# Designs tried in a protein design run: peptides against a protein of PDB entry 3JWR. Part 85

Target 1, 323 residues: chain A of PDB entry 3JWR
Amino acid sequence: TRELQSLAAAVVPSAQTLKITDFSFSDFELSDLETALCTIRMFTDLNLVQNFQMKHEVLCRWILSVKKNYRKNVAYHNWRHAFNTAQCMFAALKAGKIQNKLTDLEILALLIAALSHDLDHRGVNNSYIQRSEHPLAQLYCHSIMEHHHFDQCLMILNSPGNQILSGLSIEEYKTTLKIIKQAILATDLALYIKRRGEFFELIRKNQFNLEDPHQKELFLAMLMTACDLSAITKPWPIQQRIAELVATEFFDQGDRERKELNIEPTDLMNREKKNKIPSMQVGFIDAICLQLYEALTHVSEDCFPLLDGCRKNRQKWQALAEQ
Target 2, 298 residues: chain A of PDB entry 3JWR as posed
Amino acid sequence: TRELQSLAAAVVPSAQTLKITDFSFSDFELSDLETALCTIRMFTDLNLVQNFQMKHEVLCRWILSVKKNYRKNVAYHNWRHAFNTAQCMFAALKAGKIQNKLTDLEILALLIAALSHDLDHRGVNNSYIQRSEHPLAQLYCHSIMEHHHFDQCLMILNSPGNQILSGLSIEEYKTTLKIIKQAILATDLALYIKRRGEFFELIRKNQFNLEDPHQKELFLAMLMTACDLSAITKPWPIQQRIAELVATEFWEQGDQVGFIDFVCTQLYEALTHVSEDCFPLLDGCRKNRQKWQALAEQ

## One batch from the design tools (peptide)

Design b1_p25_1 (made by RFdiffusion4)
Fold by OpenDDE base, seed 5:
Structure b1_p25_1 (fold): chain B 323 residues (1-323), chain A 25 residues (1-25)
Amino acid sequence: as target 1 above (323 residues)
Amino acid sequence: SDELNTIHEQIHQAFMGEISWDQVS
């Protein structure tokens, strides 16, 4: 395609030029081409292209395929969300110095997972999928959409001309896919809530050890969630705009719940409860976000900008909630 | 899942104020 040719022929700017190492990064001003260029740079600067012998054209095609499999009519859970998740992962790996704590396969898996974790998202949560009796709800009992996202990820990875993992040994391939699956499934916030206590306890007790395979898996899951939720850490103007996108998508779901399911939406999904957004954001930060970024910062102090951003945005949302 | 929504709703209802998390720093 012309798009592929343009991407494959383009000079990829440095990570510094693209600012993709910054935790404060915003994609709002970037074209789709520029987001793809950023993605290439992430793979390159993490040595994934070299270490796993990725062909440039194949990588370009894969990126475009991933982007194409996000829906444009979804307000928040679109390519830009996946891209921002991956960018936060990249920043955490580089600026946050987590790269030094992980294997190349883990890094490869995390980056692929971050980009792929919401593939074909429909702008509705697992509850809606279940209540609407969608066919996907018959295939999976829990983490319905996350299983679907992984299936989409596999489909793309195995598609002709998209096989970015072709340079891996069979064992490396299996390991990578396992980690990708675990990472995508970890983005189910229900699973996060279930597992986070173990992580926080290990941190609190100073027993956290990345050499333990179970703890490594747990950490990768927490890191994925931290990147997935990283919008809450962004500079306030960016955070506000992203919060509006999230609210838009949630309200769209709520409208559908009323229309299609004849149910009253929860406050998060209820357009009539727009005035509660600030207080809900404070509650979300307190209940879900703060302790995660605290724990992550404990693992790597260079991740502090995520925690600091989260704290600052809590203050901003609290101030709005008091008006 | 409905469970997640319930938890989230409960979280939002229960945690509308400052939750003192043990600062892991």
Scores: peptide ipSAE 0.036, ipTM 0.594, DockQ to the pose 0.138; fails the geometry check
Fold by OpenDDE base, seed 3:
Structure b1_p25_1 (fold): chain B 323 residues (1-323), chain A 25 residues (1-25)
Amino acid sequence: as target 1 above (323 residues)
Amino acid sequence: SDELNTIHEQIHQAFMGEISWDQVS
């Protein structure tokens, strides 16, 4: 395609020029081509292209395929969300110095997972999928959409001309796919809530050890969630704009719940309760986000900007809730 | 996710004084 030719021929700017190591990064001003260039730079600067012998054209095609398999009519869970998740992962690995704590296969898996974790997202949650009796609800009992996202990821990875993992040994390939699956599934917040207590307790007791395979897996899951939710850490103008996109998608679901399922939506998805967004954001930060970024900062102090951003946004949302 | 929606609803209720914050967090 013309898009592939343009991408493959383009000079990829440095990570410094693209500012993709910054936790404060925003994609709002970037074209789709520029987001793809950023993604190439992430793979390159994490040494993934070299270490796993990725062909440039194959990587370009894969990126474009991933982007194409996000829906454009979804307000938030689209390519830009996936891209921002991956950028946060990259920043956490580089600026947050987590790269040195992980294997190359883990890094590879996390980056692929971040880009792929919401593939073919429909702008509705698992509850809606279940209640609407969607065919996907018959395939999986739990984490329905996350299983679907992984299936889409696997489909793309195995598609002709998109096989960025072709340079891996059989064992490396198996390991990578296992980690990708676990990482994508970890983005189900229900699983996060279930598992986070163990992580926080290990941190609190100063018993956290990345050399333990179970704790490593737990950390990768927490890191995925931290990147997935990283919009909450962004500078206030960015945070506010992203929160509007999230609200738009949630309200669209709520409207569909009323129309298609004849149910009253929860406040989070109720357009008529838009005035409650600030208070809900404060609650979300307190219940879900703060402890995660605190714990992550304990693992690597260089991740502090995520925690600081979260705290600052809490204050901003609280001020709006009091108005 | 379902858990996110449940938590947000509970948090909303807690913030409005309908339920205790300690029950939500």
Scores: peptide ipSAE 0.030, ipTM 0.624, DockQ to the pose 0.170
Fold by OpenDDE base, seed 2:
Structure b1_p25_1 (fold): chain B 323 residues (1-323), chain A 25 residues (1-25)
Amino acid sequence: as target 1 above (323 residues)
Amino acid sequence: SDELNTIHEQIHQAFMGEISWDQVS
C-alpha cells in the first residue's frame, strides 16, 4: 500500500527528537504516520530489531496492521490508547531503567502486548458483552475482551507479511507468546485487583525478587497495568483531555445500556451524573492508581515521575470536586 | 471490568460532590 511504502521509506527520528523517553509525552500533536515512526523507534532503541532480526518492511506492515485493527469510532480504546500504553512502557524501560531488570524476550513481549492489548475493542466493558449475550461471551467465562484482544494479536502475528517473530527459535517464540498472553490478560482490572495484594505485600516485606518466576510474572502484570493506566500520571492538561475521552466512551456505553438492554447505567456510565467525574477520579486514584505507582517506584526509583504525576492530578481533581 | 465499576460506585458513595462538567471539559 501507499501507506506502507511511505512509512518504510521515511526517516525515523531519534527517541530524543520524538520525546518518547519522557513520561510527560503527549501524542495529541502527532499524525498517524508519526505514531508509527515512534513505534519503529521503540523497537529499534530497545534493540529488538537487531536482536531478533526483524525486517524493516515486515515491522512497518505489522505496525500498520495493528493500527488498522483498532476501531475509529471508539472514543478512548483506540490506536492512540494502545500507542500511549506502549510509549509509557518504553519510557518505563528506558527512563525508568526497568530494561536492565528484564530479558530481551520479556521486553519484546511487553512492547507487542502494549500495542496489542486492546485490539478490536468495541468501546464496551466485559459486563456489557456478558449482559448483551454477545458471541464472545460464549467463548470465555472471564476476561472476555482480553482473550479476544490476544486472539487478534495472534492473528496479526501469523498473517502473511506481518511475522515480526520469524527470527525467533521455536522455544523463544513459545515463550514470547506466553508472556504476551499473560500481559494482555493482565490488563483486565478485575485480575489486577485480585493479584495486586500479593505484589504489595512482597514489597512491604522486602521479599520481592525478580529471580522468582512467579514474582516475575506478577511484576510484568503490574507493569502492564501501570502503563495501561498511565494517562492518570500525565501533565494536567493531558490528563483532563484523556479523562474526557474516557467519560465519552463510558457515557456511550451507558446510552447503549439504556437503549439496548433497558437498564439504568451505573454512575460511571451515566451521562446525567457527569458532575461526579472529579470525585470519581479522586476515588479511582486512591483505590487503584496510587499504590501501584508507589510499588513500581519502589522497584525502580526512576519511575517516580509516574507517581508524582498521579499525586499532582489527584490534587487537581480534588480541587475540582470541592468547587 | 465489573470490579472496577463496583469500586467506582462505592467510591461515588464515599466521595459525593456537586460540580459542573464545564470545569473539566
Scores: peptide ipSAE 0.035, ipTM 0.585, DockQ to the pose 0.079
Fold by OpenDDE base, seed 1:
Structure b1_p25_1 (fold): chain B 323 residues (1-323), chain A 25 residues (1-25)
Amino acid sequence: as target 1 above (323 residues)
Amino acid sequence: SDELNTIHEQIHQAFMGEISWDQVS
C-alpha cells in the first residue's frame, strides 16, 4: 500500500527528537505516520529489531496492521490509547531503567502486548458484552474482551507479511506468546484488583524478588496496568483532555445501556452525572492508581515521575471536586 | 468488569460519605 511504502522509506527520527523517553509525552499533535515512526523507534532502541532479526518492511506492515485493527469510531480505546500505553512502557523501560531487570523476550512481549492489548475494542466494557449476550460472552467467562484482544493479536502475528516473530526459535516463540497473553489479560482491572494485594505485600515486606518466576509474572502484570492507566500521570492539560475522551466513551455506553438494555447506567457512565467526574477521579486515583505507582517506584526509583504526576492530578481533581 | 463497576460505584459512594472507606477496601 501507499501507506506502507511511505512508512518503510521514511527516516526514523531519534527517541530524543520524538520525546518518546519522556513520561510527560503527548501524542495529540502527532500524525498517524509519526505514531508509526515512534513505534519503529521503540523496537529499534530496545534492540528488538537486531536481537530478533526483524525485517524492516515486516515490522512496518505489522505496525500498520495493528493500527488498522483499532476502530476509528471509538472515542478512547483506539490506536492512540494503545500507542500511548506502548510509549509509557518504552519510557518505563528506558527512563525508568526497568529494561535492565527484564529479559529481551519479556521486553519484546511487553511492547507487542502494549500495542495490541485493546485490539478491536468496541467502546464497551466486559459487563456490557456479557449483558448484551454477545457471542464472545459464550466463549469466555472472565476477561472477555482481553481474550478477544489476544486472539486478534495472535491473528495479526500469524498473518502473511506481518510475522515479526519469525526470527525466534520455537521455544522463544512459545515463551513470548505466553508472556503476551498474560500481559494482555492483566489489563483487565478486575484481575488487577484480585492480584495487586500479593504484589503490594511483597513490596511492603521487602521480599520482592524478580528471580522468582511467579513474582516476575506478577510484576509484568502490574507494569502493564501501570502503563495502561498512565493517562492519570500526565501533565494536567493532557490529563483533562484524555479524561474527556474516557468520559465520552463511558457516556456513550451508558446511553446504549438505557436504550438497548433498558437499565440505568452506573455513575461513571451516566451523562447526567458529569458534574461528579472530579470526585470520581479522586476516588479512582486513591483506590486504583496511587498504590500501584508507589509500588512501581519502589521497584525502580526512576519511575517516580509517574507517581508524582498521579499525585499532582489528584490534587487538581480534588480542587475541582470542592468547587 | 461487573466487579470493577461495583467497586467504582462503592468508591463513589464512599467519597460522597454514604459508605465508609473501610467497607470498599
Scores: peptide ipSAE 0.031, ipTM 0.627, DockQ to the pose 0.213

Design b1_p25_1_s2 (made by RFdiffusion4, then SolubleMPNN; from b1_p25_1, 15 letters changed)
Fold by OpenDDE base, seed 4:
Structure b1_p25_1_s2 (fold): chain B 323 residues (1-323), chain A 25 residues (1-25)
Amino acid sequence: as target 1 above (323 residues)
Amino acid sequence: SSELAAIEDALERFFLGEISPEEVP
């Protein structure tokens, strides 16, 4: 395609030029082509292209395929969200110094998972899918959308001309897919809540050890969630804009809940409760976000900007809630 | 699965404002 030709022929700017190592990164000013170029740079600078012998054209095609399989009519859970999740992962690996704690296969899996974790998202949560009796709800009991996202990820990876994993051995391929699946499933907030207590306890007791395979898996899950939620850590102007996108999508779901399901939406998804957004954001930060970024910072102190950003945004939201 | 269902319920109740942040599992 013309798009593929343009991407494949383009000079890829440095990570420094693209600022993709910054935790404060914003994609708002970037074109779709530039987001694809950033993604190529992430793979390159993580040595994934070299170590796994990726063909440039295949990588370009894969990126474009992933992007194409996000819906444009979804306000938040679109390509830009996936891209920002991957960028946060890249920043955590590089600036946050987590790269040195992980294997190349784990890094490969995490980056693919971050880009793929919301593939074909429909702008509604698992609860809506269940209550609407959507066909997907018949396939999976829990983490319905996350299973679907993984299925889409696997489909793309196996599509002709998109096989970025073709340079892997059979064992490496299996390992990578396992980690991708676990990472995508970990983005289910309910699974995060289920598992976070174990992670926090290990940190609190100073018993956390990445050499333990189970603890490694747990850490990768926590890291995925930290990147998925990283909008809450962004500089306040960026945070506000992203929060508006999230609210738009949630309100769209709430409107559909009223119309299609004849139910009153939760305050989070109720357009009429827009005035509660600041207090809800404070509650979300306290209940879900703060402890995660605290724990992540204990694993790697260079991840502190995520925690600091989260704390600063809590203060900003609290100030608005008091107004 | 029962534990996960209970967490999903708790999250829903949290977002409904029925429980406080401290009551989230």
Scores: peptide ipSAE 0.458, ipTM 0.929, DockQ to the pose 0.560
Fold by OpenDDE base, seed 1:
Structure b1_p25_1_s2 (fold): chain B 323 residues (1-323), chain A 25 residues (1-25)
Amino acid sequence: as target 1 above (323 residues)
Amino acid sequence: SSELAAIEDALERFFLGEISPEEVP
């Protein structure tokens, strides 16, 4: 395609030029081409292209295929969300110095998972899918959309000309797919809640050990969630704009819940309760976000900007809630 | 499975404003 030719021929700027190592990164000013260039740079600077012998054209095609399989009519869970999740992963690996704690296969899997974790997202949550009796709800009892996202990821990885993992051994391939699946599934907030207690307790007791395979898996899951939720850590102007996108998508779901399911939406998805957004954001930060970024910062102190950003945004939302 | 279902229910109740942030598992 013309898009592939343009991407494959383009000079890829440095990570410094693209500012993709910054936790404060914003994609708002970037074109789709520039987001793809950033993605290439992430793979290159993490040594994934070299270590796994990726062909440049195949990587470019894969990136464009991933981007194409996000819906354009979804306000938040689109390519830009996936891209920002991957950028946060990249920043956590580089600036947060987590790269040195992980294997190349784990890094490869996490980056693929971050880019792929919301593939074909429909702008509705698992509860909506269940209540609407969607065919996917018949296949999976829990984490319905996350299983679907992984299925889409696998489909793309196996598509002709998109096989970025062709340089891996059979064992490496199996390991990578396992980690990708676990990482995508970990973005289900319910699974995060289920598992976080074990992680926090290990940190609290100073018993956390990345050499333990189970604890490694647990850490990768927590890291994925930390990147997926990273909008809450961004500088306030960016946070506000992203919160508006999230609210738009949630209100669209709420409108559909009223119309299609004849139910009253939750406060989070109720357009008439827009004034509750600040207090809901404070509650979300307290219930879900703060402890995660505290624990992550304990594992790597260089991840502190995520925690600091989350704390600052909590203050901003609290101030708005008091008005 | 039962534990996950209970968490999903708790999250729903949280987003409904029926439980506080401190009551989230």
Scores: peptide ipSAE 0.490, ipTM 0.935, DockQ to the pose 0.552
Fold by OpenDDE base, seed 3:
Parts: structure tokens; sequence; C-alpha cells
Structure b1_p25_1_s2 (fold): chain B 323 residues (1-323), chain A 25 residues (1-25)
């Protein structure tokens, strides 16, 4: 395609030029082409292209395929969200110095997972899928959408001309797919809640050890969630804009719940309760986000900007909630 | 499975405003 030719022929700017190592990164000013260039840079600077012998054209095609399999009519859970998740992963690996704690296969899996974790997202949560009696709800009991996202990820990885993992041995391939699946499933907030207690306890007791395979898996899950939720850590102007996108999508779901399911939406998804957004954001930060970024910072102090951003945004949301 | 279902329910209730942040598992 013309798009592929343009991407494959383009000069890929440095990570410094693209600012993709910054935790404060924003994609708002970037074109779709530039987001693809950023993605190439992430793979390159993590040595994934070299170490796994990725062909440039295949990587370009894969990136474009991933981007194409996000829906444009979804306000938040689109390519830009996946891209920002991957960028946060890249920043955590580089600036947060987590790269040195992980294997190349784990890094490969995490980056693929971050880009793929919401593939074909429909702008509705698992609860909506269950309540709507969607065919996907018959296939999976829990983490319905995350299983679907992984299925989409696998489909793309196996598609002709998109096989970025073709340079891997069969064992490396199996390991990578296992980690990708676990990482995508970890983005289910319910699974995060289920597992976070173990992670926090290990950190609190100073018993956390990445050489333990179980603890490694647990850490990768927590890191994925930290990147997935990283919008909450962004500078306030960016946070506000992203929060508007999230609210838009939630309100769209709420409208569909009323229309299609004949149910009253939750406050979070009720456009009539827009005034509760600030207090809900404070609650979300307290219940879900703060402890995660605190724990991540204990694993690597260089991840502090995520925690600091989360704390600052909590104060901003609290101030709005008090008005 | 039962634990996960309970967590899913709790999260839904949280986002409904029926439970406080402190009540999230």
Amino acid sequence: as target 1 above (323 residues)
Amino acid sequence: SSELAAIEDALERFFLGEISPEEVP
C-alpha cells in the first residue's frame, strides 16, 4: 500500500527527537505516520529489531495492521491509547530503567502486548458485553474483551507479511506468546485487583525478587496495568484532555445501555452526572492507581515521575471536586 | 473464578458509587 511504502521509506527520528522516553509524552500533536515512526523507534531502541532479526518492511506492515485493527469511532480505546500505552512501556523500560531487569523476550512481549492489548475494542466494557449477551460472552466467562484482544493480536501476528516473530525459535515464540497473552489479560482491571495484593505485600515485606518466575510474571502484569492507566500520570492539561475522551466513551456506553439494554447506566457512564467526574477521578486514583505507582517506584525509583504525576493529578481533581 | 466474579461485582459497584474506594478489594 501507499501508506506502507511511505512508512518503510521514511527516516525514523531518534527517541530524543520524538520525546518517547519522556513520561510526560503526548501524542496529540503527532500524525498517524509519526505514531508509526515512534513505534519503529521503540522496537529499534529496545534492540528488538536486531536481536530477533525483524525485517523492516514486516515490522512496518505489522504496525500498520495493528493500527488498522483499532476502531476509529471509539473515543478512547483506539490506536492512540494503545500507542500511548506502548510509549509508557518504552519510557518505563528506558527512563525507568526497567529494561535491565527483563529479558529481551519479556521486553518484546510487553511491547507487542501494549500495542495490541485493546485490539478491536468496541468502546464498551466486559460488563456491557456480558449484559448484551454478545457471542463473545459465550466464549469467555471472564476477561472477555482481553481474550478477544489477544485473539486479534494472534491473528495479526500470523497474517502474511506481518510475522514479526518469524526470527524466533519455536521455544522463544511459545514463550513470547505466553507472555503476550498474560500481559493482555493483565489489563483486565479485575485481574489487576485480584493480583495486586500479592505484589504490594512482596514489596512491603522487601521480599520482591524478579528472579522468581512467579514474581516476574506478577511484575509484568503490574507493569502492563501501570502503562495502561498511565493517562492518570500525565501533565494536567494532557490528563484533562484524555479524561474527556474517556468520559465521552463511557457516556456513549451509557447511552447504549439505556437504548439497547434498557438499563440506567452507572454514574461513571451517565452523562447527566458529568459533575461527578472530579470526585470519581479522585476515587479511582485512591482505589486503583496510587498504590500501583508507589509499588512500581519501589521496584525502580526512576519510575517516580509516574507516581508524582498521579499525585499531582489527584490534587487537581480534588480541587475541582471541592468546587 | 468465584473470586474474580466477586471482584468484577465490586468494581462495578465502585464505579456505580455504591462502595467507597476503601471498599475496593
Scores: peptide ipSAE 0.410, ipTM 0.918, DockQ to the pose 0.581
Fold by OpenDDE base, seed 2:
Structure b1_p25_1_s2 (fold): chain B 323 residues (1-323), chain A 25 residues (1-25)
Amino acid sequence: as target 1 above (323 residues)
Amino acid sequence: SSELAAIEDALERFFLGEISPEEVP
């Protein structure tokens, strides 16, 4: 395609020029082509292209395939969300200095997972899928959409001309796929809640050890969630704009719940309760976000900008809630 | 698992405003 030719022939700017190492990064000013260029730079600067002998054209095709398999009519869970998740992962690895704590296979898996974790998202949550009796609800009992996202990820990786993992040994390939699956499934918020207690306890007791395979797996899951939720850490103007996109998608679900399922939506998804957004954001930060970024900062102090951003946004939302 | 189902229910209740942030598991 012309798009592939343009991407493959383009000069890829440096990470410094693209500012993709910054935790304060915004994609609002970037074209789709520029987001693809940023993605190439992430793979290159993490040494993934060199270490796993990726062909440039294959990587370009894979990126475009991933982007194409996000829906354009979904307000938040689209390519830009996946791209921002991957950018936060890149920033955490580089600026947050987590890269030196992980293997190349783990880094490869996390970056692929971040870009792929919401593939073919329909703009509705697992509860809606269950209640609507969607065919996917017959295949999976829990984490329905996350299983679907992984299936889509696997389909793309195995598609002709998209095989970015062809340079791996059989054992490396199996390991990478296992980590990708675990990372995508970890983006189910319910699984995060289930597992976070173990992580926080290990941190609190100063028993956290990345050399333990189980604790490594747990950390990768927590890191994935931290990147997925990273919009809450962004500078206030960026946070506000992203919060509006999230609200738009949730309100669209709420409208469908009324029309298609004949149920009253939750406050979070109720368009008529827009005035509750500030207080709900404070509650979300307190219940879900703060402890995660505190624990992550304990593992790597250079991740502090994520925690600081989350705290600052809590203050801003609280001030709005008090009006 | 039954534990995961209970967490899913708690999250739904939280986003409904039926439980406080401190009551989230």
Scores: peptide ipSAE 0.464, ipTM 0.929, DockQ to the pose 0.569

